# Peptides against a protein of PDB entry 4CIC: the designs that were tried, part 31

Target 1, 148 residues: chain A of PDB entry 4CIC
Amino acid sequence: KVSTKGHYGVQAMFDLAQHFGEGPVSLKSIAERQGLSEPYLEQLIAVLRKAGLVKSVRGAQGGYILAREPRDIKVGDIIRVLEGPIAPVESVSQDDPEHSLKFDFSVTKSVWEKVKKSIEEVLDSITLADMLKDAEEAQMAQGYMYYI
Target 2, 147 residues: chain B of PDB entry 4CIC
Amino acid sequence: KVSTKGHYGVQAMFDLAQHFGEGPVSLKSIAERQGLSEPYLEQLIAVLRKAGLVKSVRGAQGGYILAREPRDIKVGDIIRVLEGPIAPVESVSQDDPEHSLKFDFSVTKSVWEKVKKSIEEVLDSITLADMLKDAEEAQMAQGYMYY

## One batch from the design tools (peptide; aimed at target 2 K1 S3)

Design b2_p17_4_s3 (made by RFdiffusion4, then SolubleMPNN; from b2_p17_4, 9 letters changed)
Fold by OpenDDE base, seed 1:
Structure b2_p17_4_s3 (fold): chain B 148 residues (1-148), chain C 147 residues (1-147), chain A 17 residues (1-17)
Amino acid sequence: as target 1 above (148 residues)
Amino acid sequence: as target 2 above (147 residues)
Amino acid sequence: GIGTEDILELVEERPLV
């Protein structure tokens, strides 16, 4: 369970990547294709727009586009925008004076920092362009299965 | 957020690792050292015991011990016991017939599966013995800063 | 299981609640 916000945010950004170069996409069409509530998508897009990942296009054929090419948007960039910086494990209150407690907390904290770093490395290694390529490869694989 | 359950479970197991070979440790003493509620710790220990990570010792000096050596307990084992299997992204309902939706869901799902795999690899690479070693090294580093 | 929610909560700056 990715936060519903992170999951749907990546999904919405991926939809915009699939339509990159085709012009602006309506929120309604994204919501329909991605199985999202349009009001919820409006909130996500507002955050993504403020962060400069999405642009609004005005007019009769108005909507949204990616603000950058799919290769220039990492999944990690989307998650950081939606969820904030991947928090360092908040130090449990520094105020307990017993030195032993502080130390045990430091070791357990280091485990979670390693997990955090690993997540960041994975998410920063995947672009929307990589996701588009994976989608094309999966479509080709499905197409071959129907011709046999 | 590691679930509060996962975080405190690892902390409680680490406390038991620090006392491994010293005999049974009371839940009260673990709770005091780890800043945990004793009733909450009882729930965690019950799950860990059922999974065979912890043993109960009866008697006047009764309490809990690790059921295995610290080197034979991965952080990943503790987390899987407390939280269950690191759930694959629950597939949003397979029932939407439009092929395009299923495909987009598959690609986004693959991202989260990669994240999941990475977390599993990290947690399975760390034992309670590794945590004990890291604790000893950090104590030595602090000791050298006071000279 | 550590749901992907829990995983992304790990990624979220929010305190480990």
Scores: peptide ipSAE 0.117, ipTM 0.792, DockQ to the pose 0.156; fails the geometry check
OpenDDE base, seeds 2, 3, 4, 5: peptide ipSAE 0.095, 0.100, 0.097, 0.110; ipTM 0.794, 0.788, 0.793, 0.793; seeds 2, 3, 4, 5 fail the geometry check

Design b2_p17_4_s4 (made by RFdiffusion4, then SolubleMPNN; from b2_p17_4, 9 letters changed)
Fold by OpenDDE base, seed 4:
Structure b2_p17_4_s4 (fold): chain B 148 residues (1-148), chain C 147 residues (1-147), chain A 17 residues (1-17)
Amino acid sequence: as target 1 above (148 residues)
Amino acid sequence: as target 2 above (147 residues)
Amino acid sequence: GIGTEDILELVEEEPLL
């Protein structure tokens, strides 16, 4: 599974991108549109805000906005914030000192590093603006399908 | 987590590739070299054997061999056998019918489909023969660092 | 980080709960 954090984080950021320039969006409205629990969304938004991807607006019409334009936020930026740095394979070795499998197999590590790099390249190639464009194209395609 | 299955499965298959043409390798010897528990390795090898990537040889010098040449086994083939088909993002929707989040967001799904495709392309581009070559090159590089 | 772990979670159908 794409970590539920990564998946829902991208959805929440995409919802904010769809409303970019319209003013602050309430967490409740994002949660309702994206089908997320409000408490879970609050945690995601807190992380995204701390990373400077989201801003909070205070007041009766308060809520959240993207801190940058949709074109200046990559999917990779969102994932790195929520998941942390797209970690090198290192974490397998730390927790069980007895199973310090000296996986000194540089070769198997290199396979996963190649996979990692490929994912980073894909995620860094997609902006929230690209996602908005894809949504508009999909909505137009659906609109054409309803008119036929 | 890289499923421990995928990671260790690739290691076990790589160990068998290193011994390809030398005859059958015992599970014990693979487990010792790869630092795997023998019972865990037995489960992995059973799956890989059922998928036709590994063959068992019977007898006193029995054990396991690759069922194909190292060049004819992709890392992607190993992962698909152990993890199943590199899933489309679809499985997020099935288990909780009440949280049928109509993730009708085709757009977010398309992001993950692009990621999936990229992973498949990488894993299908690497054979056990490529891994053997990389190991030989690394061993030569280490040998030059000791002189 | 998307460790190799998260990468294969991306590939894995199974929820690592």
Scores: peptide ipSAE 0.080, ipTM 0.795, DockQ to the pose 0.204
OpenDDE base, seeds 1, 2, 3, 5: peptide ipSAE 0.096, 0.075, 0.087, 0.083; ipTM 0.792, 0.795, 0.790, 0.794; seeds 1, 2, 3, 5 fail the geometry check

Design b2_p17_5 (made by RFdiffusion4)
Pose (drawn by RFdiffusion4):
Formats: structure tokens, C-alpha cells, sequence
Structure b2_p17_5 (pose): chain A 133 residues (1-84, 100-148), chain B 132 residues (1-84, 100-147), chain P 17 residues (1-17)
């Protein structure tokens, strides 16, 4: 199960990545395109801003823009920002879950927002039918 | 975050794997060794039994034992047993989470209870210091 | 009682949900 925060955090950062070249966009526009609740997005952006992942701009087309290029933002970085008598007895079971954790970390660190932009172009495109191999 | 059911399901199955050659053990003994609540364990075992992963034995010093050898039980098998207008718009974000799901499935399918038994021996051993 | 693994107070993922 993916948390609401992880899903919406990545969705919002990806929307900003899709508008990075064009410039700042409003939070309302992000919420509209991504089907997110504006109050929740406002809180999410506030953390991402403090983390240096997004920045606000005061222009007419003010609003928010990525603070780092998409190629320099791993999905794992976004997730890391959003997340917060005695004796020793080794647990093999816990070691299995450590391996699960490591594999997840590896996948999320292997994908950047730029990679997601490239995938978005390839997957949602249109072309003449003869070119589908 | 790992659910209570995944953690306790794997813990209980591994305890049974550690006692597979010796024979049946009581649920109370599993709960004691693994620090589990007996009511929760009983409910857990009932599902595992229905799935053919564990079996009850009448015996006298009867109890429960694995229904398949440890080498034939993947950790992923245990997890899978315990778990249960319109338009199309592709979500690249969801595709990321599918990749995460795939990697987890791969890790859990690559580890059997036999692998865990081997790891448990190697990690919790004692030996002359010169062999470290 | 045995405590299940957890690495964040508010984790992005829940395994074996």
C-alpha cells in the first residue's frame, strides 16, 4: 500500500517537472490537473519548499517551480523528505524485511523526475499505426 | 512499514521451519519463543492451515508442523496467502509504484524458509575467534 | 510482544497490508 503522502508528493513534483521549462504554476492548477485536494497540497508543498525541492516566485505568472532540475531529483529524495532488561537476539525475519527495504530504496533512487518525463512522453504519445512494432 | 500479519506470519512459519525435523510443536510454544499473542497466532495459523502451509497432527505430543518442506515455501507464498464516467489516463507515478511492487515480489520470491534456516545458522553461531 | 519493522513515524509504504 502506498501512502497518500507518497502518492500525492510524487504526483505534485511530477506535475512541476512537466511545467519546469514553461515556468511557475499555481497550486490550484496542480490540484486541478492531478485531482488533489488543495489544502493537502498546500501542506505538502510547504515541506517540499523547506527541503529545497520547490521554490515560490512572485511573478504575474507567479507560483511554484522545481528548485532543482528534474534530472537532479530522485523519486527517493522526495520520499526521504516526506518521511520522518535489554538483550540482543538476531531476527532472520527482520533481515528479510531489511532486504525488502533495500530493494525499494534501490528502485526509487534509480528513477529521477527526468526519467519520469521521458517515460511520460513515450507512453502517452500518438503515432502512425505502422510504427507500432 | 511491515504489517503485524506479515511479521507474525513469517515469524510463526519460520519457527515451524526451525522445528520441522523434530516434529510437531504446540501453538503456545511458538507464541512463547516468538513473543506473539496466542489469540492472534491461532487466527493466523487457521488461515495458513487452510492454505496447506501448515498441518495439525493429533499425536500426544502433537501440535503443528509445516505441510511442505522449507525449501518449497517462499516467503512470498506466505505473504500471498495472508493478503486479500470512465476514461483512461496513464499515470507515470503509478508506474513507479508498480516497479516498487515488482522488486518486493522479486525479493520475497527469492527467499525460502530453507534459505532462512541456513542464514539463521550462519548468523547466530559461535566459533573460535581465530576463524572470524 | 514482537514489534514489526518500521523505519519512519509516517512511512510511504505498508508491506503485507
Amino acid sequence: KVSTKGHYGVQAMFDLAQHFGEGPVSLKSIAERQGLSEPYLEQLIAVLRKAGLVKSVRGAQGGYILAREPRDIKVGDIIRVLEGSLKFDFSVTKSVWEKVKKSIEEVLDSITLADMLKDAEEAQMAQGYMYYI
Amino acid sequence: KVSTKGHYGVQAMFDLAQHFGEGPVSLKSIAERQGLSEPYLEQLIAVLRKAGLVKSVRGAQGGYILAREPRDIKVGDIIRVLEGSLKFDFSVTKSVWEKVKKSIEEVLDSITLADMLKDAEEAQMAQGYMYY
Amino acid sequence: LSTPPQWSTNPALTIAA

Design b2_p17_5_s1 (made by RFdiffusion4, then SolubleMPNN; from b2_p17_5, 5 letters changed)
Fold by OpenDDE base, seed 4:
Structure b2_p17_5_s1 (fold): chain B 148 residues (1-148), chain C 147 residues (1-147), chain A 17 residues (1-17)
Amino acid sequence: as target 1 above (148 residues)
Amino acid sequence: as target 2 above (147 residues)
Amino acid sequence: LSKPPEWSKDPALTLAA
């Protein structure tokens, strides 16, 4: 499962993508549009900034911008930054010595590796630019439904 | 992420698949082989039994068997029984009224739906019989490395 | 409008936070 952190991180990055080229966006405005708490968004943005996906702009009109073009940011990049390596299964903490006799049956591991690969392929196939395009298409479709 | 419950559920079902046709397997023996606590395994087996993936056999040699052939049980079936519908994202509890203005941007939802579909396709493509075959192939490969 | 199935929070993810 993608964590809440990953989910909201993608939402925040998508908001920044929608405003790409318009200048810096305030955290407050992102929080309001995405229905996020500002403190939570600050934590997300701090991680994304450290990873070089977001830049901070200082000044009265300061805020955040994407550090790269939307086409150069994959959803997979965002998830890896926020959650680390895509793991399909929670690592059973190896630290319980009594559970050390887990025959990590290579076969069950292989199932989860296949799932991992599939998730990675999907997430790496979707850019913020693809998401922008999908949003535009959805808006056009809605616009057509209101004009009918 | 697949939960610990899903992970161990697949392991327990795989253990039962390895013994399919040999008769009932005790929970104790499954727990020992899979490195699971017996009480935890009892909970898993109860859910799997209720879903009709496992049968209980009564008697002195009682235990559990697969309710279907290994080829007729997908990994996806096990996961759906234990975890419910495959959800790629944790549902942000809509119950926080302050978070109600979540513009569920249809676009972000579509990303997660694509991920969901991909996971489902993978898990539904793998049966317990496929896992048995992979185990046999791995054992043969290990046997050849020791010679 | 069928409520999207509530994706059950994996309790295991909650313990790692």
Scores: peptide ipSAE 0.023, ipTM 0.781, DockQ to the pose 0.048
OpenDDE base, seeds 1, 2, 3, 5: peptide ipSAE 0.027, 0.026, 0.027, 0.028; ipTM 0.779, 0.785, 0.782, 0.786; seeds 1, 2, 3, 5 fail the geometry check

Design b2_p17_5_s2 (made by RFdiffusion4, then SolubleMPNN; from b2_p17_5 with T3K T9E I15L)
Fold by OpenDDE base, seed 3:
Structure b2_p17_5_s2 (fold): chain B 148 residues (1-148), chain C 147 residues (1-147), chain A 17 residues (1-17)
Amino acid sequence: as target 1 above (148 residues)
Amino acid sequence: as target 2 above (147 residues)
Amino acid sequence: LSKPPQWSENPALTLAA
């Protein structure tokens, strides 16, 4: 699963992308817009900041900004920062040490590797700029439906 | 993650594919070859049987067989049977009703839908017959390295 | 009606990673 962490991380980053160029955004405002708890968002932002995806701005109008342009941040970058490498199968080896599947059949592993690669390709093909564009297109489409 | 259930389900189905046409395979033999507990495998096989992917054969030489040819069983079919529909994100809505994310931002949902579709396409592109072929090719390649 | 088995691990991210 995209963990809740990954999901909310993408939402928070998208919120920052929507405000890119408008100056720093407070965590409170992000939390309110995205329906996140502020403490949870603080944890996410701390990780994202450490990874260099966001910057903190200090002062009375302080908050957070994207550290790079939306076009230069892939969804895959956000996910890798928050969740680590995309692992298709829980390594069966961790939970039941006694039932160490002797036969990690190379063939079944290859299936999961193909899935992994496919997910990575998708997530790396989507930038925050693409998400912004999609949002604009969706808003325009909704606007047209209200004017009809 | 493909759950352990999905992973082991694919392994068990692949084992049955390797023995397709040879008659029924005992759960014990599958469990031994795949490194699974027999009770766990029984649970998996029960689900797979109910879904019509495997058949039970009764008798002294009883066991299980694939209900269809390996070419007619996709990995995606196995996964959907065992794990249900591929959900790229836990619907945030279920666990914390109070923190119902007011803004299921349609855009973030679309990202996960794209991921879902990509996974489905991959899993639906791979049959048990493809896996058998890959195994044969791998064995031949290993055989050529030993000679 | 048994809840459709929710993919416990998001097979998308967890299938990839």
Scores: peptide ipSAE 0.123, ipTM 0.795, DockQ to the pose 0.126; fails the geometry check
OpenDDE base, seeds 1, 2, 4, 5: peptide ipSAE 0.045, 0.055, 0.066, 0.041; ipTM 0.788, 0.796, 0.796, 0.794; seeds 1, 2, 4, 5 fail the geometry check

Design b2_p17_5_s3 (made by RFdiffusion4, then SolubleMPNN; from b2_p17_5, 6 letters changed)
Fold by OpenDDE base, seed 1:
Structure b2_p17_5_s3 (fold): chain B 148 residues (1-148), chain C 147 residues (1-147), chain A 17 residues (1-17)
Amino acid sequence: as target 1 above (148 residues)
Amino acid sequence: as target 2 above (147 residues)
Amino acid sequence: LAQPPQWADDPALTLAA
């Protein structure tokens, strides 16, 4: 499962992508639209800002913006920033050197590495721009269903 | 991350696959080889047995065997039995119907569904027989490095 | 041998935060 942190982080970044070019967005407005608690969003945004994915704008119309264009931010970048390296298996404590040497461990590890690679490939193939396009297509499809 | 349950479940099933056709294997021997606690393995095996992936054999040489051939058991089958459906995202509480209706939620959901599908495809593409083959190939490669 | 966490504490397939 993607952590709650990763899930909400992608939602927050997507909200900022939807408003990209419109100026700074307040954390309150993001929280309201995405159904996130404002304190939780503050923590997420702080991490995303430190990683250079978002920028803070000061002033009366202050808030946050994407630091890069939506096409230049992959979902994988967001997840790596919030969760660290995509680890499909919890590191069984490296502390038992005897376990690492067992042949069976190597084979099972290879299964999880394949899963990791697959997840990375998917997440690195999706940008915020792709998500914006998917959103637009979904809105158009819904609009057509009301006209039929 | 795959849960510890899923990880150890795959290890235990792989151990049983390595001994497939040799008769029943004791939980103690599996635990020792895989570095698992015997009580934890008992819990795992109980779930796997209920799902029909393993069988218990009674008697002095009693223990466990795979219920099906290694080629007929996917890693995905083991994970689904132990962890349930592969859920890439924790179900954000379905209890807020307002969240489910937000367009943004739909798009983000689609991302996680793509991840889910990818994981399922990988895990369903790997059988215990594939793992046995990979193990054999790795052993041969190690043997050749000593010559 | 670190006892594996009890099954109840076993996080579902979480992309661990």
Scores: peptide ipSAE 0.025, ipTM 0.769, DockQ to the pose 0.173; fails the geometry check
OpenDDE base, seeds 2, 3, 4, 5: peptide ipSAE 0.023, 0.024, 0.025, 0.025; ipTM 0.776, 0.774, 0.775, 0.776; seeds 2, 3, 4, 5 fail the geometry check

Design b2_p17_5_s4 (made by RFdiffusion4, then SolubleMPNN; from b2_p17_5 with T3Q T9D N10D I15L)
Fold by OpenDDE base, seed 1:
Structure b2_p17_5_s4 (fold): chain B 148 residues (1-148), chain C 147 residues (1-147), chain A 17 residues (1-17)
Amino acid sequence: as target 1 above (148 residues)
Amino acid sequence: as target 2 above (147 residues)
Amino acid sequence: LSQPPQWSDDPALTLAA
């Protein structure tokens, strides 16, 4: 399961992508649009900023912007920043050397590595630009349903 | 992340697959081989039995066996039984109708649905028989490194 | 007969999103 942190982080980054080129967006406005608590969003944005995915703009119209174009930010990049390496299974305590030697452990590990690789491939195949495009297509599809 | 429950469930089922055709295996022996607590394994096996993946055999040489051949049990089947539907994101409370209406929610949801589908495809592509084969290949590879 | 300990909410291993 994607953590709440990863989920909301992707939402916040997507909100910034939707406003890319319009100037800095306030945390308050992002929080309101995404249904996030402002304090929680502050923590997320701090991590994303430190990772160089977001920039802060100072001034009366200050706020946050994407540090890169939406096409240059993968969902996988956001997740890795917020959650660390994609781990399909919590590392059962690697510290018991006796567990590492069991052949069965190696086979089960290989299953989880396949899952990890699959998740990474999916998340690295989706950019914020792809999400923007999907959003536009969905809006157009809804607009057509009202005219029919 | 696969829960500890899912992880250990797959290990226990794989142990039963390795002993498939040899008769019933005691929970104690599975616990010892897999490094699981016997009480925890009892809970896992109870769920797996109820789902029809494992059978109990009664008697002095009683224990558990796979209810199906290893080729007929997918890793995905084990995970679904133990964890329920593969959910890539914890259901943020679907109960807030205001969240459902936000267009952004739909797009982010689609990302997680793609992840879900990918996980399901992987887990449904791996059987206990595939795991047995991988184990044999790994043992042979280790045996050849000693020559 | 002690009720088997309720499966504590095994924190769904949060897939690192």
Scores: peptide ipSAE 0.023, ipTM 0.771, DockQ to the pose 0.106; fails the geometry check
OpenDDE base, seeds 2, 3, 4, 5: peptide ipSAE 0.023, 0.022, 0.023, 0.022; ipTM 0.776, 0.774, 0.776, 0.776; seeds 2, 3, 4, 5 fail the geometry check

Design b2_p17_6 (made by RFdiffusion4)
Pose (drawn by RFdiffusion4):
Structure b2_p17_6 (pose): chain A 133 residues (1-84, 100-148), chain B 132 residues (1-84, 100-147), chain P 17 residues (1-17)
Amino acid sequence: KVSTKGHYGVQAMFDLAQHFGEGPVSLKSIAERQGLSEPYLEQLIAVLRKAGLVKSVRGAQGGYILAREPRDIKVGDIIRVLEGSLKFDFSVTKSVWEKVKKSIEEVLDSITLADMLKDAEEAQMAQGYMYYI
Amino acid sequence: KVSTKGHYGVQAMFDLAQHFGEGPVSLKSIAERQGLSEPYLEQLIAVLRKAGLVKSVRGAQGGYILAREPRDIKVGDIIRVLEGSLKFDFSVTKSVWEKVKKSIEEVLDSITLADMLKDAEEAQMAQGYMYY
Amino acid sequence: HHELLGGASPHHELLGG
């Protein structure tokens, strides 16, 4: 199960990545395109801003823009920002979960926002029918 | 975060794997060795039994034993047993999560209870210091 | 503390709760 925070955090950062070249966009516009609650987004952006992943701009077309290029933002970076008598007995079971954790970390560090932009172009495109192989 | 069910389901199955050659063990003994609540374990075992992963034996010193050899039980098998207008718009974000899901499935299908038994032996051993 | 894989669900999840 993916947390609301992870899903919305990545969705919002991806929306900003899709508008990076065009410039700042309002939070309202992000919420509208992504189907997110504006209050929740406001709180989310506040953390991403403190983390240096997004920045605010004071322009007419003020609003928010990625603070780093999409190629320099791993999905794992976003997730890391959002997340927060005695004796030793080794647990093999816990070691299995550590392996699960490591594999997840590997997948999320292997994908950048730029990679997601490339995938978005390829998957939602249109073309003449003869070109589908 | 790992659910209580996944953690306790795997712990209990692994305890049974550690006692597979010796024979049946009571649920109380599993709960004691693994630090588990007996009521929760009983509910857990009931599902595992229905799935053919464990079997009850009448015996005298009877109890529960794995229904398949450890080498034929993947950790992923245990997890799968315990788990249970319109338009299309592709979500690249959801595709990321699908990749995460795939990698987890791959890790859990690559480890059997036999692999865990081998790892348990190697990690919790003792030997002359010169062999480290 | 927040976790990427977790949270309440109507059905059991390996990573959740």

Design b2_p17_6_s1 (made by RFdiffusion4, then SolubleMPNN; from b2_p17_6, 9 letters changed)
Fold by OpenDDE base, seed 2:
Structure b2_p17_6_s1 (fold): chain B 148 residues (1-148), chain C 147 residues (1-147), chain A 17 residues (1-17)
Amino acid sequence: as target 1 above (148 residues)
Amino acid sequence: as target 2 above (147 residues)
Amino acid sequence: STEFLGGKSKTPQFLGG
């Protein structure tokens, strides 16, 4: 499962993509639009900034912007920054008292590697620009339903 | 991430597949081969049995068998039984004190639905028979490296 | 903390629980 951190990180990055080219966005405004606490968003943005996906702008009209164009940021990049490498199965820590032996069963491992590869391919195929396009298409479809 | 329960459930089902047609396998023997505690395996097998993936055989040579042929059991079937529906993102419970509003952002939801579909397609494309074949191929490849 | 990808949480519940 994508963690809450990964999920909200993608939402926050998408919010910044929607405002790309309009200048810096305040954390408060992102938090309000995305239904996030400001302190939680500060932690997410700090990680994303350190990874070079977000830039801070100083001043009275300061805030945050995407560090790259929406087309140059994959969902997979955001997830890897927030959660690390995509791992379909947890490494069974030796300290799980119920499971003393690291049974690295090669065949079962290969199943999870196939799942990993599939997830990576999907997340690396979706950019913030693709998400913007999907949002526009969804709004147009809703707009047409109200005019019929 | 597939839970430990899902991971070991697939291992236990694969062990039963390797012994398919040889008769009932004891929980003790599965636990020993798979590096599982017997009580933990009992819980897994109870769930798998209730779902109709495993059968119990009674008697002195009793134990467990697959309820269907290895080709008729998908990895996805095992995972759904043990973990429920494949959900790439947890439903943000309303009670998460840090996130008061269920922001069901439709576009973000669609990303996770694509991930879900991809995972389902992979897990539903792999049977226990496919895993048996992969194991045989791996053993042959290792055997050729020792000669 | 249900960490899907790599985080410290012992049982990242990817699928169900």
Scores: peptide ipSAE 0.035, ipTM 0.778, DockQ to the pose 0.349; fails the geometry check
OpenDDE base, seeds 1, 3, 4, 5: peptide ipSAE 0.033, 0.031, 0.033, 0.030; ipTM 0.773, 0.772, 0.775, 0.774; seeds 1, 3, 4, 5 fail the geometry check

Design b2_p17_6_s2 (made by RFdiffusion4, then SolubleMPNN; from b2_p17_6, 7 letters changed)
Fold by OpenDDE base, seed 1:
Formats: C-alpha cells, sequence, structure tokens
Structure b2_p17_6_s2 (fold): chain B 148 residues (1-148), chain C 147 residues (1-147), chain A 17 residues (1-17)
C-alpha cells in the first residue's frame, strides 16, 4: 500500500497543480480542500520542498507553489520523495543473522522485482498534468450528464 | 509491500511446486529448505489449504501437495488468498467519520487503481510453472558458467 | 506492516491491510 504519507502527498501536490499559475497557495487552503490536517500537511510540504518539488513564497500572499510545471512532475517523483524507493517486499532486516533469509530464492525475488518495475512504470507514466487533464475530463463528463 | 505472509506463502507454494509429482512434502522439510519456522508455515498452509491451493495427505509419508498443477496456480491467487484483495492504498477505515477522506478525489483514486491493476496483471501473469521454468533456466545458466 | 514504498512509514498494507 502507498502509505498515508504518499497518498496525501500526491493529493497535496495535485492541489498545487490545480492552482499552478495562480500564485502561492496557503497550507490552510490546501488542508481545507484536501481534508488534511494543517500540521500534517506542513510535514509533507517540508519534505517536498527539500526535494525541490515545491517552493515557498514569502509575503502577505505567501504560501507554496510547484517548483516545476505539472508536466515535469511525475507521481513516481512524489512517491520516491515521500516514501523512498518502491519496495514490493520488506527487505528482511539483516539484523537477525540466524533468520537471515539466506534462501531469498532468486526466483521469488524476481517476482517482486517484476512487481516493482510495473509499479514504477505506472507511477512514472503519470504526471500532475495528466491528473489535471483527467480531472477536467471528469468535470466535463459530469457537466454533460447534468444537461442530458 | 507484500507482507511477510504473502512473501513466505509464495516461497512455500514454490517449494511445493518444485516437489510436484514426488508425493507429499512434510512441513518440516519445507520449513528447513525455505528458512521458515514450522509453526509459521503451519499457519500459512492452513490458509492455503482452506482456499483449495494445497491438499493434506495422511499417512506415514503424509504431508502437503499442491491441489492443482503449478501451471494452474498464479502468484496472484496465492497473494489474494493470503493477503486478500490487492489494495495499493489503505482504504481509510470508515470508522473515523471526521477524518474520512471525503475528498478521495476521483483523480487520485484513479492513480491508485492504475497501480492496483498493474500489480494484479503482473501477479496474475506469473504461475508457479513460470517460476519453475525460471529456476531451471537460472540453474542451467549457472551450470554453463562453471564449465 | 508491508508498505509498497520503502520508507518506514507506520501504515502497513500493500495487500489487504
Amino acid sequence: as target 1 above (148 residues)
Amino acid sequence: as target 2 above (147 residues)
Amino acid sequence: STELFGGPSPTPQLLGG
């Protein structure tokens, strides 16, 4: 499972993408729209900022913006920043040498590597711009359904 | 991440696949080969047996066998039995109505559904027979490197 | 607690959690 951190991080980044070009967005406004606690969002944004995906703007209308265009930010980039490398299985902590999975059969490992690669390919194929487009298409489809 | 349960379940099922046609395999022998505790393996095998992926054989040479041919058991089948449905994100437990992710934006949900589908496709594309073949190819490749 | 992604986040489950 994508952790709550990864999930909410993608939501917060998507909110910033929706407001891209409108200027800085306050954490409060993101938190309200995304149903996130502001303190939790502060932690997420701090990580994303340190990774260079988000910029802070100072001033009376200060807040946060995407550091790059939505098309230049993959979902995979957000996830790797928040969660680290995609690991489909827990790396057995090397700390218990007796129960070291010495027989991590190359074959079972290969299954998990295939899963990892597939997840990476999906997440790296989706940009924030793709998500914006999907949202716009969904809104248009809903709009048409109300007029029919 | 696939849980330890899913991971070890796939290993145990693969061990049974390697011995398919040789008769019943003891839990002790599987545990020894796979580096698993026998009590933990008993729990896994009980679930897999209940799901009809494994059969128990009684007698002096009793043990466990695959209930189906290795080609008829997908990794996805093993994982779904042990872990349930593949869920790429935690379904926010409906129990905290105030922090209910009311704004599960259809768009973010669609990302996770794409991830789910991708995982399912991979796991459902791999059978225990495919794993056996991969093991055999790896052994042959190692054998050729020693000559 | 098996996370799809490698960070030690407390929330576990790839499958079924």
Scores: peptide ipSAE 0.031, ipTM 0.779, DockQ to the pose 0.278; fails the geometry check
OpenDDE base, seeds 2, 3, 4, 5: peptide ipSAE 0.031, 0.031, 0.031, 0.030; ipTM 0.782, 0.779, 0.782, 0.785; seeds 2, 3, 4, 5 fail the geometry check

